Peptides against a protein of PDB entry 6JX3. Designs and how they scored, part 41

Target 1, 85 residues: chain A of PDB entry 6JX3
Amino acid sequence: AEFRLRPEISVAQTDYGMVLLDGRSGEYWQLNDTAALIVQRLLDGHSPADVAQFLTSEYEVERTDAERDIAALVTSLKENGMALP

## One batch from the design tools (peptide; made by RFdiffusion4, then SolubleMPNN)

Design b2_p18_7_s4 (from b2_p18_7 with T6K S10E L14R)
Fold by OpenDDE base, seed 1:
Structure b2_p18_7_s4 (fold): chain B 85 residues (1-85), chain A 18 residues (1-18)
Amino acid sequence: as target 1 above (85 residues)
Amino acid sequence: SKKPYKPASEGLTRLGTL
Protein backbone atom coordinates (compact mmCIF):
# COMPACT_ATOMS: atom_id res chain seq x y z
CA ALA B 1 0.00 0.00 0.00
CA GLU B 2 1.16 3.51 -0.83
CA PHE B 3 2.35 5.66 2.05
CA ARG B 4 0.80 9.12 1.92
CA LEU B 5 0.50 12.07 4.23
CA ARG B 6 -2.91 13.51 4.94
CA PRO B 7 -3.73 16.43 2.64
CA GLU B 8 -3.68 18.95 5.48
CA ILE B 9 -0.12 18.01 6.44
CA SER B 10 2.77 20.13 5.22
CA VAL B 11 6.42 19.17 5.30
CA ALA B 12 8.97 21.75 6.35
CA GLN B 13 12.72 21.45 6.47
CA THR B 14 14.18 23.35 9.39
CA ASP B 15 17.61 23.85 10.88
CA TYR B 16 16.63 21.25 13.46
CA GLY B 17 15.21 18.66 11.07
CA MET B 18 12.00 17.74 9.31
CA VAL B 19 8.76 19.14 10.71
CA LEU B 20 5.24 18.02 9.88
CA LEU B 21 2.56 20.69 10.28
CA ASP B 22 -1.18 20.11 10.38
CA GLY B 23 -2.66 23.08 8.55
CA ARG B 24 -6.05 22.62 10.16
CA SER B 25 -5.19 22.13 13.82
CA GLY B 26 -1.86 23.90 13.81
CA GLU B 27 -0.22 20.97 15.55
CA TYR B 28 3.34 20.29 14.47
CA TRP B 29 5.86 17.53 15.06
CA GLN B 30 9.60 17.29 14.68
CA LEU B 31 11.15 14.13 13.29
CA ASN B 32 14.58 12.86 14.17
CA ASP B 33 17.02 12.06 11.39
CA THR B 34 16.03 8.43 10.92
CA ALA B 35 12.31 9.18 11.01
CA ALA B 36 12.79 11.91 8.42
CA LEU B 37 14.80 9.56 6.23
CA ILE B 38 12.13 6.86 6.41
CA VAL B 39 9.32 9.30 5.65
CA GLN B 40 11.21 10.77 2.72
CA ARG B 41 11.90 7.38 1.18
CA LEU B 42 8.36 6.14 1.70
CA LEU B 43 6.97 9.29 0.10
CA ASP B 44 9.34 8.71 -2.81
CA GLY B 45 7.67 5.36 -3.39
CA HIS B 46 10.08 2.99 -1.71
CA SER B 47 8.55 0.04 0.10
CA PRO B 48 9.17 -0.59 3.79
CA ALA B 49 11.38 -3.48 2.71
CA ASP B 50 13.40 -1.13 0.50
CA VAL B 51 13.78 1.29 3.37
CA ALA B 52 14.84 -1.43 5.78
CA GLN B 53 17.51 -2.56 3.35
CA PHE B 54 18.74 1.00 3.06
CA LEU B 55 18.86 1.46 6.82
CA THR B 56 20.94 -1.66 7.38
CA SER B 57 23.45 -0.43 4.82
CA GLU B 58 23.84 3.00 6.39
CA TYR B 59 23.27 2.41 10.10
CA GLU B 60 24.22 0.03 12.86
CA VAL B 61 20.87 -1.73 12.89
CA GLU B 62 19.75 -5.26 12.10
CA ARG B 63 17.17 -5.91 9.40
CA THR B 64 14.48 -7.18 11.74
CA ASP B 65 14.91 -4.21 14.06
CA ALA B 66 14.75 -1.80 11.14
CA GLU B 67 11.55 -3.38 9.85
CA ARG B 68 9.91 -3.19 13.27
CA ASP B 69 10.99 0.42 13.71
CA ILE B 70 9.58 1.41 10.32
CA ALA B 71 6.29 -0.28 11.12
CA ALA B 72 6.11 1.42 14.50
CA LEU B 73 6.84 4.82 12.98
CA VAL B 74 4.19 4.39 10.29
CA THR B 75 1.67 3.38 12.93
CA SER B 76 2.51 6.46 14.99
CA LEU B 77 2.19 8.74 11.98
CA LYS B 78 -1.24 7.33 11.23
CA GLU B 79 -2.38 7.48 14.85
CA ASN B 80 -1.23 11.08 15.20
CA GLY B 81 -3.18 12.10 12.12
CA MET B 82 -0.23 12.73 9.86
CA ALA B 83 -0.45 9.78 7.47
CA LEU B 84 -3.43 8.30 5.67
CA PRO B 85 -4.51 4.82 6.77
CA SER A 1 31.59 2.84 8.63
CA LYS A 2 27.94 2.65 9.58
CA LYS A 3 26.30 5.37 11.65
CA PRO A 4 24.78 4.81 15.07
CA TYR A 5 21.07 4.10 14.80
CA LYS A 6 18.59 6.26 16.67
CA PRO A 7 15.15 4.65 16.47
CA ALA A 8 12.70 6.50 14.26
CA SER A 9 9.71 5.31 16.25
CA GLU A 10 11.10 7.26 19.18
CA GLY A 11 11.85 10.26 17.02
CA LEU A 12 8.49 12.01 16.88
CA THR A 13 8.30 15.07 19.10
CA ARG A 14 5.18 17.17 19.34
CA LEU A 15 6.39 20.75 19.35
CA GLY A 16 3.08 22.48 19.92
CA THR A 17 0.24 24.19 18.16
CA LEU A 18 0.51 27.32 16.03
Scores: peptide ipSAE 0.725, ipTM 0.938, DockQ to the pose 0.965
Fold by OpenDDE base, seed 3:
Structure b2_p18_7_s4 (fold): chain B 85 residues (1-85), chain A 18 residues (1-18)
Amino acid sequence: as target 1 above (85 residues)
Amino acid sequence: SKKPYKPASEGLTRLGTL
């Protein structure tokens, strides 16, 4: 299944990084650099496996740890109402 | 040369409500 944001969520790029805004509730969240990178690549259509491979090539992180981190982030985004299930 | 990795799963910060 493809990764998608909920329709009420807007993405903004700020001087402090990526921000996600819920247009209904008004709540907004800032993403750190790696979270923003993962979200951007997933939205571009890359699979979690693609993203994990990218992370291990650019960052000091092992494949298994990258995969777990991606999965945990996606879960958080869904649970916080930002991403579609 | 690889960059330091800060976990993404810990990288969501709720800023508030507009």
Scores: peptide ipSAE 0.726, ipTM 0.938, DockQ to the pose 0.956
Fold by OpenDDE base, seed 4:
Structure b2_p18_7_s4 (fold): chain B 85 residues (1-85), chain A 18 residues (1-18)
Amino acid sequence: as target 1 above (85 residues)
Amino acid sequence: SKKPYKPASEGLTRLGTL
């Protein structure tokens, strides 16, 4: 399934990383570097498997751990109202 | 050389409400 942010969510790049702003509630969140990287790649159309492969090539992380982390992040983004189900 | 991995699932921080 395609990863998409909710239509009310805006993305901002700051000196401290990616920020997601909910234009309806005004709530905003900061993403750490790896979370921002994952979100960017998913939004670009890469699959979670693609992203996991990328992470294992760039970072000290095992494939299964990367996949689990991606899934957990996606779940959090959906539960916190940032991403569409 | 690979970079240290900081979990993304722990990288979502609510900053507040505008």
Scores: peptide ipSAE 0.725, ipTM 0.938, DockQ to the pose 0.967
Fold by OpenDDE base, seed 2:
Structure b2_p18_7_s4 (fold): chain B 85 residues (1-85), chain A 18 residues (1-18)
Amino acid sequence: as target 1 above (85 residues)
Amino acid sequence: SKKPYKPASEGLTRLGTL
């Protein structure tokens, strides 16, 4: 399934990192560097598997751990109303 | 060299409501 943000969500780049803003509720969240990276790559059309491979090449993380982290992040983004189910 | 990994799943911080 393709990763997509909900249409009411805007992405902003700030000095403190990526921020997601819900244009309807006004709620906004800051993403840490790895979360921002994952979101950016998913939005660019990379699969979670592609992203996991990238993470293991750039960071001290094992493939399985990267995959779990990506899945957990995506779940959180969906549950918090930022990403489409 | 590879960078230290900070989990992304722990990297969502709700900042508030505008």
Scores: peptide ipSAE 0.726, ipTM 0.938, DockQ to the pose 0.963

Design b2_p18_8_s1 (from b2_p18_8, 10 letters changed)
Fold by OpenDDE base, seed 4:
Structure b2_p18_8_s1 (fold): chain B 85 residues (1-85), chain A 18 residues (1-18)
Amino acid sequence: as target 1 above (85 residues)
Amino acid sequence: MLPRPEKSLSVRELRPRP
C-alpha cells in the first residue's frame, strides 16, 4: 500500500525541521531530522524497504534497526491521524 | 482556528557514514 498523508494534513518546513499540520484541528507535529527524511522518501514513492536500504547505506544504522524505526514511525503517523491507513 | 501545542515525532538520530 502506498504511503499517503490524510487530505487535511499539510507539510511545512520550519527552521527547526518538518512539521505536519492538521488544517481542521490546528494540531501539528514537529518531526526530527530522521523522521522527516523517512517521511519525505515515503511520500516520494519509495517503499519501506527502499528507505531502509537508503538509511543503511547513508548512515551508521543496522538494517533491522532501520526497518523497525520505519515501521514504528509509519504506525505513529497513522495512529496520530496524519497518514491514511 | 487557534493553533494547538506542538507535538513531536522523533526517530533515533543517525550518524552519516564517512
Scores: peptide ipSAE 0.607, ipTM 0.837, DockQ to the pose 0.561
Fold by OpenDDE base, seed 3:
Structure b2_p18_8_s1 (fold): chain B 85 residues (1-85), chain A 18 residues (1-18)
Amino acid sequence: as target 1 above (85 residues)
Amino acid sequence: MLPRPEKSLSVRELRPRP
């Protein structure tokens, strides 16, 4: 299934990095650099497997760690109402 | 109305390969 943000969520780039904004509640979530990188790749249409391969090729991280971190982030985004299930 | 507090989502920082 394609990774998608909920309709009320928008992306903003700030001096402090990527922020996800809830247009209904006004709540916002600041992402650190790694989280932002993952979200950007997913929104561009890359699969979690694609993102894991990208991370392991560009950064000093093991495949298993990359896969787990991506999965955990996606879960958090869904649980916190930012991404569609 | 008071500004809403910032929330955050973080993943471990990664070191670029040489």
Scores: peptide ipSAE 0.609, ipTM 0.836, DockQ to the pose 0.544
Fold by OpenDDE base, seed 2:
Structure b2_p18_8_s1 (fold): chain B 85 residues (1-85), chain A 18 residues (1-18)
Amino acid sequence: as target 1 above (85 residues)
Amino acid sequence: MLPRPEKSLSVRELRPRP
């Protein structure tokens, strides 16, 4: 299934990077640059495997590390109520 | 301007390939 944010979640850009804001609760999470890059690619329709390939091509990271980091981020986004299950 | 959030999600900082 494609990665999607929950409908109450909006993306905002700040001086410090991407923020995911829950418009109902006011809770928000700031993403660092790597997390933001991953989320942007996922929202654009790339699979986690696509993103891992992108990261290993552009950055000094091993494929298995990229895959693990992406999976951990996706899990966190879902568990913290930002992404749909 | 938004205040600095207390909650954050971070992934390891990556070094661009040369």
Scores: peptide ipSAE 0.612, ipTM 0.843, DockQ to the pose 0.887
Fold by OpenDDE base, seed 5:
Formats: sequence, structure tokens, C-alpha cells
Structure b2_p18_8_s1 (fold): chain B 85 residues (1-85), chain A 18 residues (1-18)
Amino acid sequence: as target 1 above (85 residues)
Amino acid sequence: MLPRPEKSLSVRELRPRP
């Protein structure tokens, strides 16, 4: 239930924004501001529902769109080997 | 600065509510 990064993945902050690094391969993924905001809140222990509520409160986005975007990002993080299933 | 990453993950940019 808890969102977690895989143990080989670490977070770095760069001039271009948040980056997820694979400590074994050296491969890294750059996140844009919206993706970084979502990941940071999930890592802080907020549920996807919490994040959706946050987004709709602070930004001009509908709840259903926020939920879809969060789900799609989480799926991508899992499928690309950054987050635990 | 890191070089341009090979891979990226992006979510639509959001406008803050006024």
C-alpha cells in the first residue's frame, strides 16, 4: 500500500529539477515539476487520494484528471523499475 | 550540472489557483 522507491533508487536535486538515480547502473530519470511534486508527497507518506486533494486545492485541475495523472505516474515509476510494485 | 538525462518522466504542467 505504501509508495516506496526500489532500494537501488535514490533522489537527487539538480539545476533542472528532481532526478531519480539507479545506484547500480548509473541510469537516471529527470522529473518535471508536477511529477516531482507528486513523488515528493507520496514519499512523505501521503496517499494518492491525499495528493489528488492537494492538487485540486492548489491548482486548476479537476479531481478526475489529478487522479488519472497520479495513477499514470505511479504506473510509469513501477514499470520503469523505480518504484516497488 | 548533470548532462541531459537519457530518460524523463513528465506530468502536465499545472497552473496555481489565483
Scores: peptide ipSAE 0.611, ipTM 0.843, DockQ to the pose 0.857

Design b2_p18_8_s2 (from b2_p18_8, 9 letters changed)
Fold by OpenDDE base, seed 4:
Structure b2_p18_8_s2 (fold): chain B 85 residues (1-85), chain A 18 residues (1-18)
Amino acid sequence: as target 1 above (85 residues)
Amino acid sequence: SLPRPSKSLSVRELKPRP
């Protein structure tokens, strides 16, 4: 399934990196550089497999680690109300 | 109203390949 943010979630860029804001609760989540990179590529329509390939190509990370990190992040985004299931 | 304090979502820092 395609990765999508919930309609109440907005993306903002700050001096400290990407932030996801919940327009209903007023809560916001700050993403570090790696998390932001993954989210950006997923929102651009790349599959988790595409993102894993990108990470292993551009950074010193093993494929298994990249896949695990992507899956964990996606799960967190869904469970914390930022991404649609 | 003011936004709630931020929470963090982080993935391991990655070192760029040369």
Scores: peptide ipSAE 0.631, ipTM 0.852, DockQ to the pose 0.598
Fold by OpenDDE base, seed 5:
Structure b2_p18_8_s2 (fold): chain B 85 residues (1-85), chain A 18 residues (1-18)
Amino acid sequence: as target 1 above (85 residues)
Amino acid sequence: SLPRPSKSLSVRELKPRP
């Protein structure tokens, strides 16, 4: 299924990196650069497999590690109310 | 500067390939 943020979540770019904002609660999450890169590509419509291939091509990371990190991030985003299930 | 975020999400820092 397509990765999507919940309707109340918006993306903000700050001097400190990407932030995901909950417009209802005011809660916000700071993402580091790797997390932001993954989220950006997922939001652009790339599959987790696409993102893993991108990461292994552009960075010194093994495919299995990339896949695990992407899956863990997606799970966190869903569990913490930022991404749709 | 920004106020302290509610929370943080981080993935391992990656080294670009040459």
Scores: peptide ipSAE 0.636, ipTM 0.859, DockQ to the pose 0.777
Fold by OpenDDE base, seed 2:
Structure b2_p18_8_s2 (fold): chain B 85 residues (1-85), chain A 18 residues (1-18)
Amino acid sequence: as target 1 above (85 residues)
Amino acid sequence: SLPRPSKSLSVRELKPRP
């Protein structure tokens, strides 16, 4: 299934990295660089498996660890109302 | 200074391969 943000969520770039903004509440979430990289690739249409492959290729991380980190982030994004289920 | 974010989401920092 395609990863998508909820319609009220927008992406902003700050001097300190990616931020996800809730246009209704004004709440915003700061993403660190790794989280931002994952979100960017998912929004570009890459599957979690694609992202895991990318991470293991570019960084010193094992496939299993990459997969777990991606899954945990996606879960958090959905649970915190930023991504569509 | 910029306002503090409401929340944060972080994934472990990764070391780039050489």
Scores: peptide ipSAE 0.632, ipTM 0.858, DockQ to the pose 0.748
Fold by OpenDDE base, seed 3:
Structure b2_p18_8_s2 (fold): chain B 85 residues (1-85), chain A 18 residues (1-18)
Amino acid sequence: as target 1 above (85 residues)
Amino acid sequence: SLPRPSKSLSVRELKPRP
């Protein structure tokens, strides 16, 4: 399925990195650089497979590791109320 | 000057290929 943020979640860029902000509660999550990169590509419409290919191409990471990291991040985003199921 | 985040999400830091 298509990766989408929940309606109340906004993306903000800060001097300390990407932040996902819950506009209703005011709480926010700060992403490290790798997480931000993955989220940005997913939000731009790239599939997890596309992102894995990108990561393995640009960074020293194996395909299997990239796929696992992407899946884990997506799961976390959903379970923590930032992304739609 | 940024308020401390509620939480953090991290994925392993990756090293760019040469």
Scores: peptide ipSAE 0.635, ipTM 0.861, DockQ to the pose 0.793

Design b2_p18_8_s3 (from b2_p18_8, 11 letters changed)
Fold by OpenDDE base, seed 5:
Structure b2_p18_8_s3 (fold): chain B 85 residues (1-85), chain A 18 residues (1-18)
Amino acid sequence: as target 1 above (85 residues)
Amino acid sequence: SLPRPAKSISAPELRPRP
């Protein structure tokens, strides 16, 4: 399924990296570089498979590890109310 | 005072290929 942020979530670029802000609760989440990279590509319309291929081509990571990391991140974003199910 | 720290969402750091 298409990766999408919840409507109340906005993206901000800060000096400390990508931040996701919840306009309703006021909570905000700082992403590390790897998480930001994955989220950016997903938001650009790349599939998790696309992102895994990108990561393995650009970084020293195995396909299985890339897939696991992407899946875990997506799960976290959904569970923490940032991404739609 | 400074605002409270943001919560964090992270994925494992990766090393770029040469």
Scores: peptide ipSAE 0.657, ipTM 0.867, DockQ to the pose 0.643
Fold by OpenDDE base, seed 2:
Formats: C-alpha cells, structure tokens, sequence
Structure b2_p18_8_s3 (fold): chain B 85 residues (1-85), chain A 18 residues (1-18)
C-alpha cells in the first residue's frame, strides 16, 4: 500500500527540522532528521524497500535495522493520526 | 496563552558512511 499523509496533515520545514501539522486541531509533531528523511522519500513515491536500500547505502546501518526503523516509524505515524492506514 | 508544545516522532539517528 502507498504511504500517504491524512488530508488534514501538512508538512512544514522549520529551523528545528520537519514538522507535521494537523490543520484542524493545530497539533503538530516534530520529526528528527532520520524520521524526516524516511518520510520525505516515502512521500516522493519510494517504497519502504527502496528506502531501506537507500539507508543501507548511505548510512552505517544494516538492512534488517533499516527495515525495522522504517516499519516502526510508519506504524507510529499511522497510530498517531498523521498517515493513512 | 502559551503555545502548545510539539510532540516528537523520531527514528534512530544514523551516521553517514564515509
């Protein structure tokens, strides 16, 4: 399934990194650099497998760990109402 | 009123390969 943000969620770039803002409630979530990188690539249309390959190529991380990090982040984004299920 | 503090979503920090 394609990774997509909920329609009420917008992306903003701040001096402190990427923020996801809920336009209805005003609640916002600040992403650290790794989370922002993963989200950006997913939103650009890369699959989780593509992102894992990218991470292992560019960073000191093993494939299994990259896959786990991506899956955990996606789960968190869905459970916290930022991404569509 | 004070601004609502941001919540955080994080993934483990990664070190770039040389």
Amino acid sequence: as target 1 above (85 residues)
Amino acid sequence: SLPRPAKSISAPELRPRP
Scores: peptide ipSAE 0.655, ipTM 0.865, DockQ to the pose 0.579
Fold by OpenDDE base, seed 1:
Structure b2_p18_8_s3 (fold): chain B 85 residues (1-85), chain A 18 residues (1-18)
Amino acid sequence: as target 1 above (85 residues)
Amino acid sequence: SLPRPAKSISAPELRPRP
C-alpha cells in the first residue's frame, strides 16, 4: 500500500536535515540522511522494493539489509504517529 | 525560552559506492 504521512504531519528542511512536524502538538522528529532519503523516495511514490533497489545501487549495502532498514523505518514512523498505518 | 529538544528517527548510515 501507498506510504503516506498523517494529515497533521508536515515536512520541513532545516540546516540540520529533514524534520517531520506535528502541526497539532508541535512535536517534531529529525531524520538522519539515510532516513530522509528513504522517506523522500517513499513520498515520491516509490515502493519499498524500489527504494531497496535504489539503495543497493547507490550505496554499499546488501539487499536484505536495505529491505530490513526500510521496513524498520516505516514501522517506526507508523508507531510514532507520523505515517498512516 | 529555548526550543524543545528534537526527537530523532534514524536509519543506518550508508556509504556511497565509488
Scores: peptide ipSAE 0.657, ipTM 0.867, DockQ to the pose 0.621
Fold by OpenDDE base, seed 4:
Structure b2_p18_8_s3 (fold): chain B 85 residues (1-85), chain A 18 residues (1-18)
Amino acid sequence: as target 1 above (85 residues)
Amino acid sequence: SLPRPAKSISAPELRPRP
């Protein structure tokens, strides 16, 4: 399934990192560097498998851990109203 | 209205390979 943000969510780059803003509620979420990297690659059209391969190549992380981190992040983004189901 | 405090969404921090 394609990863997509909900239409009311916008992306901003700040001095504190990537922020996702809900234009309807005014609620905003700050992403840490790892989360931002994953979201950016998913939005660019990379699959979770692509992202996992990228993470294991660039960082000291096991494949299974990378896959779990990506899945957990995607779930969180969906459950918190930022990403489409 | 005043800005709402940001909530956080995080993934585990990673160390770059040398």
Scores: peptide ipSAE 0.653, ipTM 0.864, DockQ to the pose 0.599

Design b2_p18_8_s4 (from b2_p18_8, 10 letters changed)
Fold by OpenDDE base, seed 3:
Structure b2_p18_8_s4 (fold): chain B 85 residues (1-85), chain A 18 residues (1-18)
Amino acid sequence: as target 1 above (85 residues)
Amino acid sequence: SLPKPAKSISMPALRPRP
């Protein structure tokens, strides 16, 4: 299934980086550069496999590590109520 | 009222390939 944010979640760009904002509660999560990069690619419609290939091509990271990072982030976003299951 | 504090999600830093 495609990666999607929950309907109440919006993306904002701030001076401190990417923020995911819950429009109902007003709570928000600030993403570091790596997390923001992955989320941006996923929201653009790239698959986790696409993102892993991108990361290994552009950065000094091994495929296995990239895959683990992506999976961990997706899990975190789902568990913290930002992404749809 | 004060804004709510942000929560953070941090993934391992990546170094660009030269």
Scores: peptide ipSAE 0.496, ipTM 0.818, DockQ to the pose 0.579
Fold by OpenDDE base, seed 2:
Structure b2_p18_8_s4 (fold): chain B 85 residues (1-85), chain A 18 residues (1-18)
Amino acid sequence: as target 1 above (85 residues)
Amino acid sequence: SLPKPAKSISMPALRPRP
């Protein structure tokens, strides 16, 4: 399924990295560089498999670990109300 | 009132391949 943010969530770039902001509540989440990289690729339309391949090619990470990181992040974003299920 | 502190999502840091 396509990765999408909830409609009330906005992406902002700050001096400290990517932030996901809930426009209704004002709550926001600061993403570290790895999380931001994955989110950016997913929002650009890359599949999780595409992102895993990208990570393993550009970074010192094994495919299994990349897949786990992506899955964990997507789960967190959905459970914390940032991404659509 | 003070702004709410940001929550944080931190994934494992990645080292670029040379």
Scores: peptide ipSAE 0.473, ipTM 0.813, DockQ to the pose 0.554
Fold by OpenDDE base, seed 1:
Structure b2_p18_8_s4 (fold): chain B 85 residues (1-85), chain A 18 residues (1-18)
Amino acid sequence: as target 1 above (85 residues)
Amino acid sequence: SLPKPAKSISMPALRPRP
């Protein structure tokens, strides 16, 4: 299924990287470069499989590790109220 | 007042392939 942020979540680019801001609570999450890269590609419509292929192609990471990291990030974003289930 | 500390999500840093 398509990865989507919750309606109340906004994306902001800051000097310290990507931030996801909850417009209702004011809570915000700073993403490191790896997390931001994955989120950006998912939001652009790439599947987790697409992202895994991208990561293994461009970076020194094994496919299984990339897949696990992507899945963990997606789960985290859903559990922390940033992404739709 | 100072802004609240940001919560963070950090994934393993990746090294570009040469």
Scores: peptide ipSAE 0.487, ipTM 0.815, DockQ to the pose 0.602
Fold by OpenDDE base, seed 4:
Structure b2_p18_8_s4 (fold): chain B 85 residues (1-85), chain A 18 residues (1-18)
Amino acid sequence: as target 1 above (85 residues)
Amino acid sequence: SLPKPAKSISMPALRPRP
């Protein structure tokens, strides 16, 4: 399944990092660097497995932790109405 | 700038490998 944002969600880059904006409600979510990195790669078409491999290669993180972080983020984005189920 | 306070999603910080 492809990771996709809901159509009403826009991505904005701010001085404080990546922000996801809901054009209908005006609600927005600020992502820290790790979250933004994962989202960017998923939106670029990389699979969660690709992202996990990238994270473990570039950063001091274990594969299991990377996989858990990615899964948790995807779940959060779906539950908070930013990503399509 | 945005008029409302942002909610936040923070994942664990990662250290680059040397």
Scores: peptide ipSAE 0.487, ipTM 0.820, DockQ to the pose 0.718

## One batch from the design tools (peptide; made by RFdiffusion4, then SolubleMPNN)

Design b2_p19_1_s4 (from b2_p19_1, 5 letters changed)
Fold by OpenDDE base, seed 5:
Structure b2_p19_1_s4 (fold): chain B 85 residues (1-85), chain A 19 residues (1-19)
Amino acid sequence: as target 1 above (85 residues)
Amino acid sequence: LRSFEAEATGASIRQLGRL
């Protein structure tokens, strides 16, 4: 399925990393480089499997572990109102 | 959400505050 941010969420690129801002609640979150990379690729239309393959080429991480981390990140973003279900 | 950190990759999200 397509990964999308909720319409009230905006993305800011800062010197300290990607920030997501909820324009309704005012809450904002900082993503580290790896999380930002995952989110950016998902937003660009890559599948979680694509992203996992990409991560395994850049980090010493097993494919299955990468897929689990991506799934957990996506779940977190959805449950906390940043991404659409 | 206060924070999230993925075990293997270290991908993380941290709530910084509210405007």
Scores: peptide ipSAE 0.773, ipTM 0.942, DockQ to the pose 0.858
Fold by OpenDDE base, seed 2:
Structure b2_p19_1_s4 (fold): chain B 85 residues (1-85), chain A 19 residues (1-19)
Amino acid sequence: as target 1 above (85 residues)
Amino acid sequence: LRSFEAEATGASIRQLGRL
């Protein structure tokens, strides 16, 4: 299924990286460049497998490790109320 | 959760605060 942020989540680009703001709770999170890249590509409709392949071409990371990291990031965003289940 | 860091890729998120 497609990756989507919850409707109350706003995305902001800052000089320090991507920021996600929960408009209801007021909590906000900073993503580093790699996390932002993953989130952006997922939001653009790329599958986790697509993103993993992309990362392996840009970084010295094994495909399996990249897929695991992406899954863990997605899980974290869902569990913290940033992404829809 | 306040922070997350992926070991292989270094992808990370960190809660900065609450408005």
Scores: peptide ipSAE 0.773, ipTM 0.941, DockQ to the pose 0.887
Fold by OpenDDE base, seed 4:
Structure b2_p19_1_s4 (fold): chain B 85 residues (1-85), chain A 19 residues (1-19)
Amino acid sequence: as target 1 above (85 residues)
Amino acid sequence: LRSFEAEATGASIRQLGRL
């Protein structure tokens, strides 16, 4: 299924990197470049497998490790109320 | 969520604050 942020979560591009802002609580989070890349591609409709392949082309990481990390990131965002289940 | 860091890729998210 498609990856989506919760309605109250906004994305901002800053000079310091990608930021997610919760418009209700006011909390905001900074993503490093790799996390931002993952989130952006998922939001654009790429599958986790697509993103993993992309990461392996840009960084020295194993495909299996990339897929695991992407899954962990997605799970974290969902469990912490930032992404829709 | 306060922080997240993925072991292999180094993908990370951290809370910076509250407006």
Scores: peptide ipSAE 0.810, ipTM 0.961, DockQ to the pose 0.834
Fold by OpenDDE base, seed 1:
Structure b2_p19_1_s4 (fold): chain B 85 residues (1-85), chain A 19 residues (1-19)
Amino acid sequence: as target 1 above (85 residues)
Amino acid sequence: LRSFEAEATGASIRQLGRL
């Protein structure tokens, strides 16, 4: 399924990294570079498998570990109201 | 959830607060 942010979520690029802002609640979250990379690629239409493959080339991470981390990140984004289910 | 950190990759999200 397509990865999408909720309509009320805005993306901001700051000196401290990518920030997701909930325009309704005012809550905001900072993503580190790796999390931002994952989110950006997913938003660009890459599959989690594509992203996992990409991460293995950039970091010393096993494919299965990358896939688990991506799944956990996506779950967190959905559960915290940033991404659509 | 105010913070998330992925074990292998170190991908992380941290809730900074509210405007």
Scores: peptide ipSAE 0.770, ipTM 0.941, DockQ to the pose 0.853

Design b2_p19_2_s1 (from b2_p19_2 with K6R H14E F18H)
Fold by OpenDDE base, seed 3:
Structure b2_p19_2_s1 (fold): chain B 85 residues (1-85), chain A 19 residues (1-19)
Amino acid sequence: as target 1 above (85 residues)
Amino acid sequence: KKPYVRPSITRLTEPNTHF
């Protein structure tokens, strides 16, 4: 399924990295560099598998670890109201 | 290959600043 942000979520690029803003609650969520990279690629239309392949090619991480980390991030984004189910 | 840091998200609420 396509990864999408909820309609009330805005993306901001700050001096300190990517931030997601919930326009209804006013909450901000800060992403570290890896999380921002993953989200950007997912929003660009890459699958989680594509992103895992990218991570293992660029970074010192094993495929299984990359897949787990991507899945955990996606779950967190959905459960915390940033991404659509 | 570059060093890998696991992805993380942090909720920001006043008065706390995490930047």
Scores: peptide ipSAE 0.675, ipTM 0.897, DockQ to the pose 0.554
Fold by OpenDDE base, seed 2:
Structure b2_p19_2_s1 (fold): chain B 85 residues (1-85), chain A 19 residues (1-19)
Amino acid sequence: as target 1 above (85 residues)
Amino acid sequence: KKPYVRPSITRLTEPNTHF
């Protein structure tokens, strides 16, 4: 399924990294560099598998770990109301 | 290859600053 942010979520680029703002609740979350990179690629239409391949090619991470980390991030973004289910 | 840091998200609160 396509990864998408909820319509009320705005993306802000700050000096400290990507921040996701909920225009309804006023909550906002900061993403570390890896999370931001993953989200950016997912929003660009890359599959989690694509992102995992990218991570393993660029970073010192094994495929299984990358896949797990991506899945966990996506779950967190959905559970915290930032991404559509 | 670059060092890998696991992805994380942090809810921001007034008293906290995260980098």
Scores: peptide ipSAE 0.673, ipTM 0.896, DockQ to the pose 0.532
Fold by OpenDDE base, seed 4:
Structure b2_p19_2_s1 (fold): chain B 85 residues (1-85), chain A 19 residues (1-19)
Amino acid sequence: as target 1 above (85 residues)
Amino acid sequence: KKPYVRPSITRLTEPNTHF
């Protein structure tokens, strides 16, 4: 399934990195560089498997760890109202 | 390969939000 942000969520690049803003509540969430990279690739249409492959090719991380971290991030984004189910 | 940092998200609240 396609990874999508909720319609009220906007993306901003700030001095502190990528920030997701809920336009209705005014709540901000900051993403670290890895989270931002994952979100960017997912929004570009890459699958979690694609992203895991990318991470393992670029970073000192094993495939299983990358897959788990991506899944955990996606879950957090959904549970905290940033990404659509 | 670059050092890996696990992904994280952080809720920002006043007064630490300065955007």
Scores: peptide ipSAE 0.673, ipTM 0.896, DockQ to the pose 0.692
Fold by OpenDDE base, seed 1:
Structure b2_p19_2_s1 (fold): chain B 85 residues (1-85), chain A 19 residues (1-19)
Amino acid sequence: as target 1 above (85 residues)
Amino acid sequence: KKPYVRPSITRLTEPNTHF
């Protein structure tokens, strides 16, 4: 399924990294560099498999671990109200 | 290859400092 942010979520680049802000509730979350990279690629239309391939090519991580970490991040973003189901 | 850091998200709250 397509990864999408909820319509009320704004993306901001700050000195503290990528931040996702809910414009209605005011709740916001900071993403570390890896999370930001994953989110950016997913929003650009890359599949989780594409992202996993990218991570294993650039970083010291095994494919299975990358896939797990991507899935866990996506789940967290959905459960915390930032990404659509 | 670069060192790998697992992805993380952190809820930003007033009492916390984030850098």
Scores: peptide ipSAE 0.673, ipTM 0.896, DockQ to the pose 0.525

